# Designs tried in a protein design run: peptides against a protein of PDB entry 6IDX. Part 342

Target 1, 380 residues: chain A of PDB entry 6IDX
Amino acid sequence: KELAKLSADVTFATEFINMDGIIVLTRLVESGTKLLSHYSEMLAFTLTAFLELMDHGIVSWDMVSITFIKQIAGYVSQPMVDVSILQRSLAILESMVLNSQSLYQKIAEEITVGQLISHLQVSNQEIQTYAIALINALFLKAPEDKRQDMANAFAQKHLRSIILNHVIRGNRPIKTEMAHQLYVLQVLTFNLLEERMMTKMDPNDQAQRDIIFELRRIAFDAESDPSNAPGSGTEKRKAMYTKDYKMLGFTNHINPAMDFTQTPPGMLALDNMLYLAKVHQDTYIRIVLENSSREDKHECPFGRSAIELTKMLCEILQVGELPNEGRNDYHPMFFTHDRAFEELFGICIQLLNKTWKEMRATAEDFNKVMQVVREQITRA

## One batch from the design tools (peptide; made by RFdiffusion4, then SolubleMPNN)

Design b2_p29_8_s3 (from b2_p29_8, 16 letters changed)
Fold by OpenDDE base, seed 3:
Structure b2_p29_8_s3 (fold): chain B 380 residues (1-380), chain A 29 residues (1-29)
Amino acid sequence: as target 1 above (380 residues)
Amino acid sequence: SELEERRQKLRRRQQEEAARERKAEIEAR
């Protein structure tokens, strides 16, 4: 207990470390000797002193043994551990992951995201905060080969639902540190969109062109009686597609693939459009047909609007930005749905279409409409 | 506590550093 208090002092810490005191603390954890009266209290103070000493940055985290790591991981994986030991064990693992890639590899073998989810289901906000902080550390230090697995684990409906129900919708105020860790988790989640945002469409890739063709098919062939078999010659077909791509509101109605060569938003805009067309088909068809049937200069160009809206959403959400130490703002909406970005796009594209109609906008007013929509999204 | 604030500050710094390292690794490919 006194050692834990004194370990906060850098002078004491330096002297204690020079006396190999930290090695003694690690050996106490490694021994696992449950025979001592007040073992749990002693262990909690030992782990506190160890953390405070290591937080001075004088000793490398790589000094810890595999046995020590296994003991700490054991306290996190066991269902019946003292809350005080669990909190300190989560904090030690977090620090190990953040400070050492070699320790990350060892910890990632001993601990699963599923075990950490169990610590989110508790009423203790400090335990929940340390569990999310450890998840964030694992996400940050994950090598590229494991990054997709971590992304998939965070995309799991279960983790998001647990955070939403037990953390965000809890009957208690969210502390500033929890808000920051939720912000960090959200930034890391948005950064998974960066690859698609920076991916240029290849106009020569037939598979990507087939997606644009599928958007056309869903908009125009789903409502047209099957009797209009495309029996007319190849040139009439090309001219027909050019008209359809103009009605879809692409800037390049001859080759819509060219509209997706600009990064940002690149292929991410096409992903959003395809999601809207498949998951919210009635909304998609309505937006396209309401604008395609207008012979007036007040048509809202869906294709152009979808691309610029995707870019705007990436800017508003700061996709690809680093987590800032001073920010605590997170969006609870992103924990409500597995494809929350695409759902947000679907809400915002309807808002854009409504705003365009209300403003009686023309193609010349496009930037003004986008500015009004930006203000509406940022105020919501 | 002052200790908890110091620890939170250290955590935030280490998270930002880890994020910078990751970004540098992506840009170097």
Scores: peptide ipSAE 0.532, ipTM 0.940, DockQ to the pose 0.908; fails the geometry check
Fold by OpenDDE base, seed 5:
Structure b2_p29_8_s3 (fold): chain B 380 residues (1-380), chain A 29 residues (1-29)
Amino acid sequence: as target 1 above (380 residues)
Amino acid sequence: SELEERRQKLRRRQQEEAARERKAEIEAR
């Protein structure tokens, strides 16, 4: 207890480290000797002192043994661990992951995000905070080949649902540190969109062109009985598609693929459009047909609007930006759905279409409409 | 506690450092 308190002092820490004091603490953890009177209390103070000493940055985290890591991971995986030990163990794992790529690899073998989910299902907000902080550390240190696995783990309905129900909708006010860790988790989640946001469409990729064609099909052929086999003339078909792509509101009516070559938002805009068309088909068809039937200059160009809205959402959500130490703002909405970004797009595109109508906008007013929509989204 | 505040500050710095490192790795490709 006294050691833990004194370990916060840099002068004491330096002297204690010079006496190999950290090595003694690590050996106490490694021994796992439960036979000592007040073992749990002693262990909790040992782990506290260890953390405080290591937090001075005098000793490399790489000094820890695999046995030490396994003991700490063991405390996190055990269902009947003292809360004080669990908290410190989560904190140690977090620090190990953040400070060492080699320790990350070892910890990632011992602990899964699934195991950390159990620590979110508790009433103790400190435990929840350390569990989320450890998840964030694992996300930050994950190598590229494991980033998709982490993305999938976050996309797991279970983690998201538990964070929503047990953390965000918990019976206790969210503390500043929890809010920050939720913000960090959100930033890291949005950064998974960065790849798609920066992916240019290849106008020569047939599979990508088929997605644009599917958008056309859903909008215009979903009401047409499949019996109207499009007649034999390839040129008439191309001219027909050019008209349809104009009605869809693409800037390039001849080759809509060119509208997705700009990054940002690149392919992410096409992903949003396809999601809307498949998941919210009635909404998509309504938006497209309402604007396609307008012979007046007040048609809202859906394709252009979807692209610029996707770009705007990326800007608002700061996709690809680094987490900021001072920020604590997180959006609970992003924990409500697996495809929360695409759902947000679906809400915002309806808002855009409504705002366009209310403003009686023309193509010349496009930027003004987008500015009004930006203000509406940022105030919500 | 003052200790917890120091730890939180350290965590936040380390998270930003880790994020910068990751970004640099992505940009180097």
Scores: peptide ipSAE 0.535, ipTM 0.941, DockQ to the pose 0.916; fails the geometry check
Fold by OpenDDE base, seed 4:
Structure b2_p29_8_s3 (fold): chain B 380 residues (1-380), chain A 29 residues (1-29)
Amino acid sequence: as target 1 above (380 residues)
Amino acid sequence: SELEERRQKLRRRQQEEAARERKAEIEAR
């Protein structure tokens, strides 16, 4: 206890480290000797002192043994651990992950996000905060090949639902640190969109062209049997498609693929359009057909609007920005749905279409409509 | 506690550093 208190002092820490004191603390953890009176209390103070000493940055985290890591991971994975030990163990793992890529690899093998979810289902906000902080650390240190797996783990309805119901909608006020960790988690989640936002469409990729064709099919051929294979389209069929792409509101109605070569928003805009067309088909068809049937120059160009709206949403949500240490603002809405960005797009594209009508906008008013829509989104 | 506040400050810094490193790796490809 006194050691844990004194370990906060840098002078004491330096002297204690010089006496190999950290090594003694690590060996106490590694031994797992439950035979000592007040073992849990002693262990909690040992872990506190260890963490305090390591937080001075004098000793590398790489000094820890595999046995130590396994013992700490064991305290996090065991369902009936003392809360004080659990909290300190989560903090140690978080610090290990943040400070060492080699320790990240070892910890990622010993601990699953599923095990950390159990620590979110508690009434203790400090435990919840450390669990989210460890998830954030694992996400930050994940190599590229594992980033999608982490993304998928966050997209898992379970983790999202648990955070929403037990953390965000908990019966307790959210403390500043929890709000910050939720903000960080949200930033990291939005940064998963960055790859698609920065992916240019290849106009020569047939699979990508087939997506644009599918958007056309859903809008205009919804009643026609898919059995009409896009066979050797006669010049008349090419002219028909050009008309359809104009009605869809693409800027390049001859080759709509060219509209997705600009990054941002690149392919992310096409992903949003396809999601809207497949998941909210009635809304998509309504928006497209309502604007395609207008001869009064008050048509809202859906394709152009979808691209610029996707870009605007990326700007508003700061996609690809770094988490700021001073921020604690997060959007609870993004925890309500697994595809919350695409759902937000679907809401905002309807808002844009409504605002366009209310303003009696023409193509010349496009930027003005987008400004009004931006103000509406940022005030909501 | 003052201790917890120090740890929180350290965490936030380390998270920002880790995010910066990750961004630099992405931009270098």
Scores: peptide ipSAE 0.537, ipTM 0.942, DockQ to the pose 0.909; fails the geometry check
Fold by OpenDDE base, seed 1:
Structure b2_p29_8_s3 (fold): chain B 380 residues (1-380), chain A 29 residues (1-29)
Amino acid sequence: as target 1 above (380 residues)
Amino acid sequence: SELEERRQKLRRRQQEEAARERKAEIEAR
């Protein structure tokens, strides 16, 4: 108890470290000697003192042994551990992950996101906060090859549903620190979109062109009897496609792939369009056909609108921005669905089309419509 | 507690630093 209190003092910390005091604390954890009647209380104070001493930044986190890491990870993985030990163990792991890439690798082998999910299903908000903070640390320090696995782990409907139901929709006020950790998690999730947002379409890539062709097929051929086999000559096909791409509202009717060469939003806009077309096919077809049948110059250009809306959503959601220390604003809706960004796009593109109709907009009003839509999205 | 506030502040700084490092690694590729 006294050691834990004194460990907050940098002078004491320096002297204690010079006396190999941290090494003694680590050995106490490593020994795992449950033989003491007050072992749990002693261990909780030992872990507190260890954290406070290490938080001075005098000693490298890399000094910890594999045995120490395994003991701490063991306290997080064991279901019957004292809450006080669990909290401090989560905190130690978080600090290890944040301060050392080498410790990250070792911890990532010992602890799964699945084990951390169990600590979200508790009534203790502090435990939940430390569990999310550790998930955030693991996400931040994950190498690029493992980043997709972390993304997939977060994309696990289970983790999102647990955060939503046990944290966000809990019968208690969300504390500022939990709100900040949810914000950080959200920022890190949006940053997974950055790669696609910054990916230029290659106009010569046939696979990417086939996606644009699939958008055309879904819009115009899904209702047409399969009997109109696309067997007509290559030139008539190109001319037909140019008309269809105009009806889809692409800026470049000859080569719509050119509309996706601008970054942002690059390929992310195409991903959103394809998601809408496949998952919300009726909505997609309705939007395209309602605008393709107009001869009154009040056509809403879907392709252009989808691209600019994707860019706008990236700006509103601050995709690719760093998590800010002072922010705690998060959107609960992004925990409700695995593809929440694409679903938001699907809602916003309908709003855009509605707003375009209500304003009786023409192509000249495009920027004004986008401004009104931005205001509507930011007020919602 | 004052200790918890200090720790939260440290965490937030370390998270932002880790995010900056990660961004720099992505931009360097």
Scores: peptide ipSAE 0.532, ipTM 0.941, DockQ to the pose 0.898; fails the geometry check

Design b2_p29_8_s4 (from b2_p29_8, 16 letters changed)
Fold by OpenDDE base, seed 3:
Structure b2_p29_8_s4 (fold): chain B 380 residues (1-380), chain A 29 residues (1-29)
Amino acid sequence: as target 1 above (380 residues)
Amino acid sequence: SAREEARQKKRRELMEKAAKEAKKEKEEK
């Protein structure tokens, strides 16, 4: 207890480290010996002293043994651990993950996302905060190829709904640190969209062109059984498709793929459009057909609007930006759905279409409508 | 406590540093 207090002092820490004191603390943890009176309290103070000593940056985190890591991970994985030990163990693991890729690898083998999520289902906001902080650290330090797998694991383990129900909708104010960790989780998750946002459509990729064709099919052929596509000649089909792509509000009616060559938002706009068309089909069809049936200059170009809205949402949500230490602004909406970005797009595209109608906008007013919509989204 | 807030700040600084490093590693690949 006294050691844990003194370990915050840099002079004491330096002297204690020079006396191999930190090695003694690590060995106490490694021994795992529950034989001492007040073991839990002693261990909690040992872990506190260890953290305070390591916070001076005098000793590398790589000095820790695999046995030490296993013991700390064991305290996080065990269902009945003293809250003080659990809290310090989560903080130690967070620091290990953040300071060392080699420690990240070892820790990622010893703990599961499910174990960390279990620590969100408690009434202790400090434990919840440290659990999210460790999740964020693991998510950040994961190899790029594994980040998507981890995000999928979050969906499979209902991380967002658990956070929403146990943290955000909890009967207590969210502290600044929890808000920061929620912000970090949001940023790291939205940064998975960066690749798609920066991916240009290849106009020669047939699979990508088939998505645009599927958007047309859903909008205009949804009532037609796919079996009855008459073998109408290739030229009439091209002319029909050009008309359909105009009615969809693409800028390039001949080759809509060209509208997705701009990055940002690149393919992410097409992903959003496809999501809307598949998940919210009635909304999609309504938006497209309401504008396609207008022979008046007041048609809202869906394709162009979807692209520019996707770009705007990426700008508002700061997709591709790094988490900032000073920020704590998270969007509660992010935790309401696993596909929160696409759902937000679906809400915002309806708002855009409504705003376009209310303004009696023409194609010349497009930028003005987008400005009004931006203001509406940023105030919501 | 002011001490815990200072610790939290250091961890946030470390997280931001790690994020910058991870971005560099991504840009170098």
Scores: peptide ipSAE 0.431, ipTM 0.916, DockQ to the pose 0.868; fails the geometry check
Fold by OpenDDE base, seed 1:
Structure b2_p29_8_s4 (fold): chain B 380 residues (1-380), chain A 29 residues (1-29)
Amino acid sequence: as target 1 above (380 residues)
Amino acid sequence: SAREEARQKKRRELMEKAAKEAKKEKEEK
């Protein structure tokens, strides 16, 4: 207890470290000697002193043994651990992950996200905060190939639903630190969209062209008997598709793939359009057909609108921005659905279509409509 | 406590640094 208090002093810390005192503390953890009277209290103070000593930055985090890591990971993974030990163990693991890529690798082998999720179900907001902080640290330090897998594990209905139900909708006010960790988690989740946002469509990729063709099929052929296969003439079929792509509101009616070569929003716009078409098919068909049937020049160009709206949403949500230490603003909406960005797009494209009608807009008013829609989204 | 706030700030600074490093490594690939 006294050691934990004194370890905050730089002079004491320096002398204690020079006497191999930190090594003694690590060995106490490594020994796992549960036979001592007041072991839990002693361990909690040992872990406190260790954190305070390491906070001075005199000793590298890489000094810790694999046995120490396993013991700390064990305190996080074991049921019915003392809250004080658990909290300090989470904080130690967070610090290890953030300070060392080597320690990240070792910790990522010892701890599963599922184990950390269990600590979100507790009523203690401090434990919840450290659990999310460790999740965020693991997410940040993950190599790019594993980052998507972690995100998919996070996008699993379980983490999102637990955060929503036990943290956001909890009976306790969210503290500033928890709000910051939720903000960080949100930023890291949005950064997964950056890849798609910066991916240019290849106009020569047939698989990508087939997605655009599927958008056309869903809009115009979904109610048509499959026997009305577009007539066998390649040129008549191309001319028909050009008309359909015009009705879809693409800028390039001949080759809509060209509309997705600009980054941002690149392929992310196509992903949003496809999501809308598959998940909200009736809404998609309604928006497309309502505008495709107009002869009055008040047609809302869906394809162009979807691209520019995706770009606007990326700007509003700061997709590709890094987590900022000073920010704590998170959007609870993004914890309500696994595909929250695509769902937001689906809401906003309906808002855009409504606003276009209300304004009696033409193609010349496009930028004006987008400005009004931006103001509506940012005020909501 | 002021001490806990200082610790939280330091961890946030470290997180932001780690995020900058991770972005740089992504851009160099």
Scores: peptide ipSAE 0.394, ipTM 0.901, DockQ to the pose 0.882
Fold by OpenDDE base, seed 5:
Structure b2_p29_8_s4 (fold): chain B 380 residues (1-380), chain A 29 residues (1-29)
Amino acid sequence: as target 1 above (380 residues)
Amino acid sequence: SAREEARQKKRRELMEKAAKEAKKEKEEK
């Protein structure tokens, strides 16, 4: 206990490190000798002293043994560990991951995200904070292939639901550090959209064109059995589709695929449109038909609006931006649903369509409508 | 405490550094 307090002094830390004191502390952890009276308290102070010593940056984190890593990982993975040991073990692992790629690799073999999720279900906000911080650290240090897997795991209902229910909706006020870790997690989660946001549609890819055709089908053929597509000649079909793509509000009525060649938002806009059309079909059909039935210049171009709204949402959410150390602003909404971005798009496209009607907008007012919608979204 | 705030700041700086490194590795592939 006294050592843990003194270890915060740089002069004492330097002298203690010069006496190999940090090596003695690491060996105490490595030995796992549970036979000592007050072992848990002693271990908690040992880990505290170790952290305080390492915080001076005099010793490299790479000095730790694999046995030390396994012991610390063991304290995180084992049930019924002392809260004080668990908290310090999570903090040590976070620091190890952040300071060393070699330590990251070893830790990533010993600990699963599932084990860390279990530490979010506790009432201790400090444990929850360090668990999220370690998740964030593992995400940041993961190679691209593993980042996608972690991404998919974060997109899983389980982590988001647990964070929502046990952290955000917890009986305690969210501390600034927890808010920062939630912000970081959110930024890292939004960066998964960056790939799709920067993916250009290939106008020659039939599979991608079939998605646009499916948007048309859902909007206009929803009552027509796909079997009864009358054998009308290929030219009449092309002319019909051009009319349908105009009614859908695409800029390029002949080849709507060209509207998705701009990055951002690229294919992410098409993903949002398809999600709306499949998951919120009635809302999608209503929005499209309300504008397609208007032969007046007050039609809201759905396709163009969806693309520009997706781009706007990416800008507002700073998709592809790095987490900032000074920020702690997170959106609780993004923990309410697995596809929260697409759900936000679905809310915002309805808001856009409403705002367009209220303003009696024309195509010339498009940018003004988008500005008003931006202000509405950023105030919510 | 001022010490905990200093520790938190240092960890945040390390996270930002790690994020910058991870972005570079993605751009180099």
Scores: peptide ipSAE 0.390, ipTM 0.899, DockQ to the pose 0.865
Fold by OpenDDE base, seed 2:
Structure b2_p29_8_s4 (fold): chain B 380 residues (1-380), chain A 29 residues (1-29)
Amino acid sequence: as target 1 above (380 residues)
Amino acid sequence: SAREEARQKKRRELMEKAAKEAKKEKEEK
C-alpha cells in the first residue's frame, strides 16, 4: 500500500527502479503464488505500484515477460477475480497494447474480445470503461486485415448490444471517461466506412452494374407482372433502361455507374441505396415512384439525392477522422442497430424527400434543399 | 483525483498517437 502510494513520486520511482524494484514486482506477478495471507490485496497493490512506476516512462513496457503477460491476461479471462485485480489488469493490458506493437501481438493471442465483453455486463462503470478502452486499443492496434475481422465479428454485434443495454441504458449516469471511450469506439466504427466511401465504382465491373440494375428492378419490375417484360430487342431494352435510370434520378441516365465514380462517397452511396431497397423496400419504392411519375419539374432525383446525402452524412459523422483525446460526444443511436449508418441514411432520405416537397423544389433548388436538410440533421 | 485525470489524459494521448500511426500505416499501403 505504501509502495503503491510512493510510486507516484518520481524521485521514489527512480530510486526504486534503480534498485530493481520493478523487476521484483513483475516476479511477484509471474510467480502466481496464492499462498500469501491477503494475497488479493497484496496483488492489487503490486499491480498499482507497477502501473504507477510504468507511468513515469522510465522503463519500457517491452521489459515485461511473456509469463507476466499471461498472468495479467489470466486475471482478465478468469471468471472469479477480485474487482480490484481485474481493474488494474485491464489497465495494464490497455497500456501494454497502446505502448507496444509486440505486446499487442502477444496479448491478442491470449485474450479475445468475447472475454472483454463479459466485463461490460457488470455494475462497475470503472471495469466497463477499462474493458471498452482495451477493446478500443486492440481495435486500433490490429493490422488492417484483422480490423475488418474484428468489425465483422459476431463480437462486434454483441458488443454493440451489450454496450447499449449495460452501459448506455444503465441505471447510472455515464461518466466523462466512459463517454470518451464510447466516442472512440464510434469513431473507429465509422472509419470502417472509409474504404467504401473512397472506393470508386468501376463502370466496367458487371457485378457492380448488376446492383444498379437491381435497384431498377426493385423500383419498376416488382409491381409489374413479369409477363409484361417486353421481349424487345437489346436496343429497345437499353433505351427503356435509360428512361428508368432517369426516373431513378441518376445524373447519368445512360450509364448510372458514372455517378458512383466520385469519391467521396463512392460505393458507400450504392450500398446505402441497396440497403434501403432491400430492407425498406416499401419506403424505397414509394420515394422512387412518387418522383418518377412527376412531369411538373418538382421531381426529387433519388439517385443524385442519395449520393449527396451519403456524402453529407459522412461529413457530419466525420468518417475517416481520428479519435480526439478531448472529445466525449457519441451518438447512442449508433448502438441501437447493426446497420445504423444505413438506417440513418434511410431516415434522412425520407426527410430529404419531404423537405423537397415542402419547398416545392426543382433541380435548381437542389443545393438549397441539401443545406436545409443538413441543418435539420445537425439539430436533431 | 487529479492524478487519475492525469493518467487518463496520458492514455488518451497514447491512443490518439496510436490512431495517427495506424492511419499512416494505412496510407502507406
Scores: peptide ipSAE 0.397, ipTM 0.901, DockQ to the pose 0.918

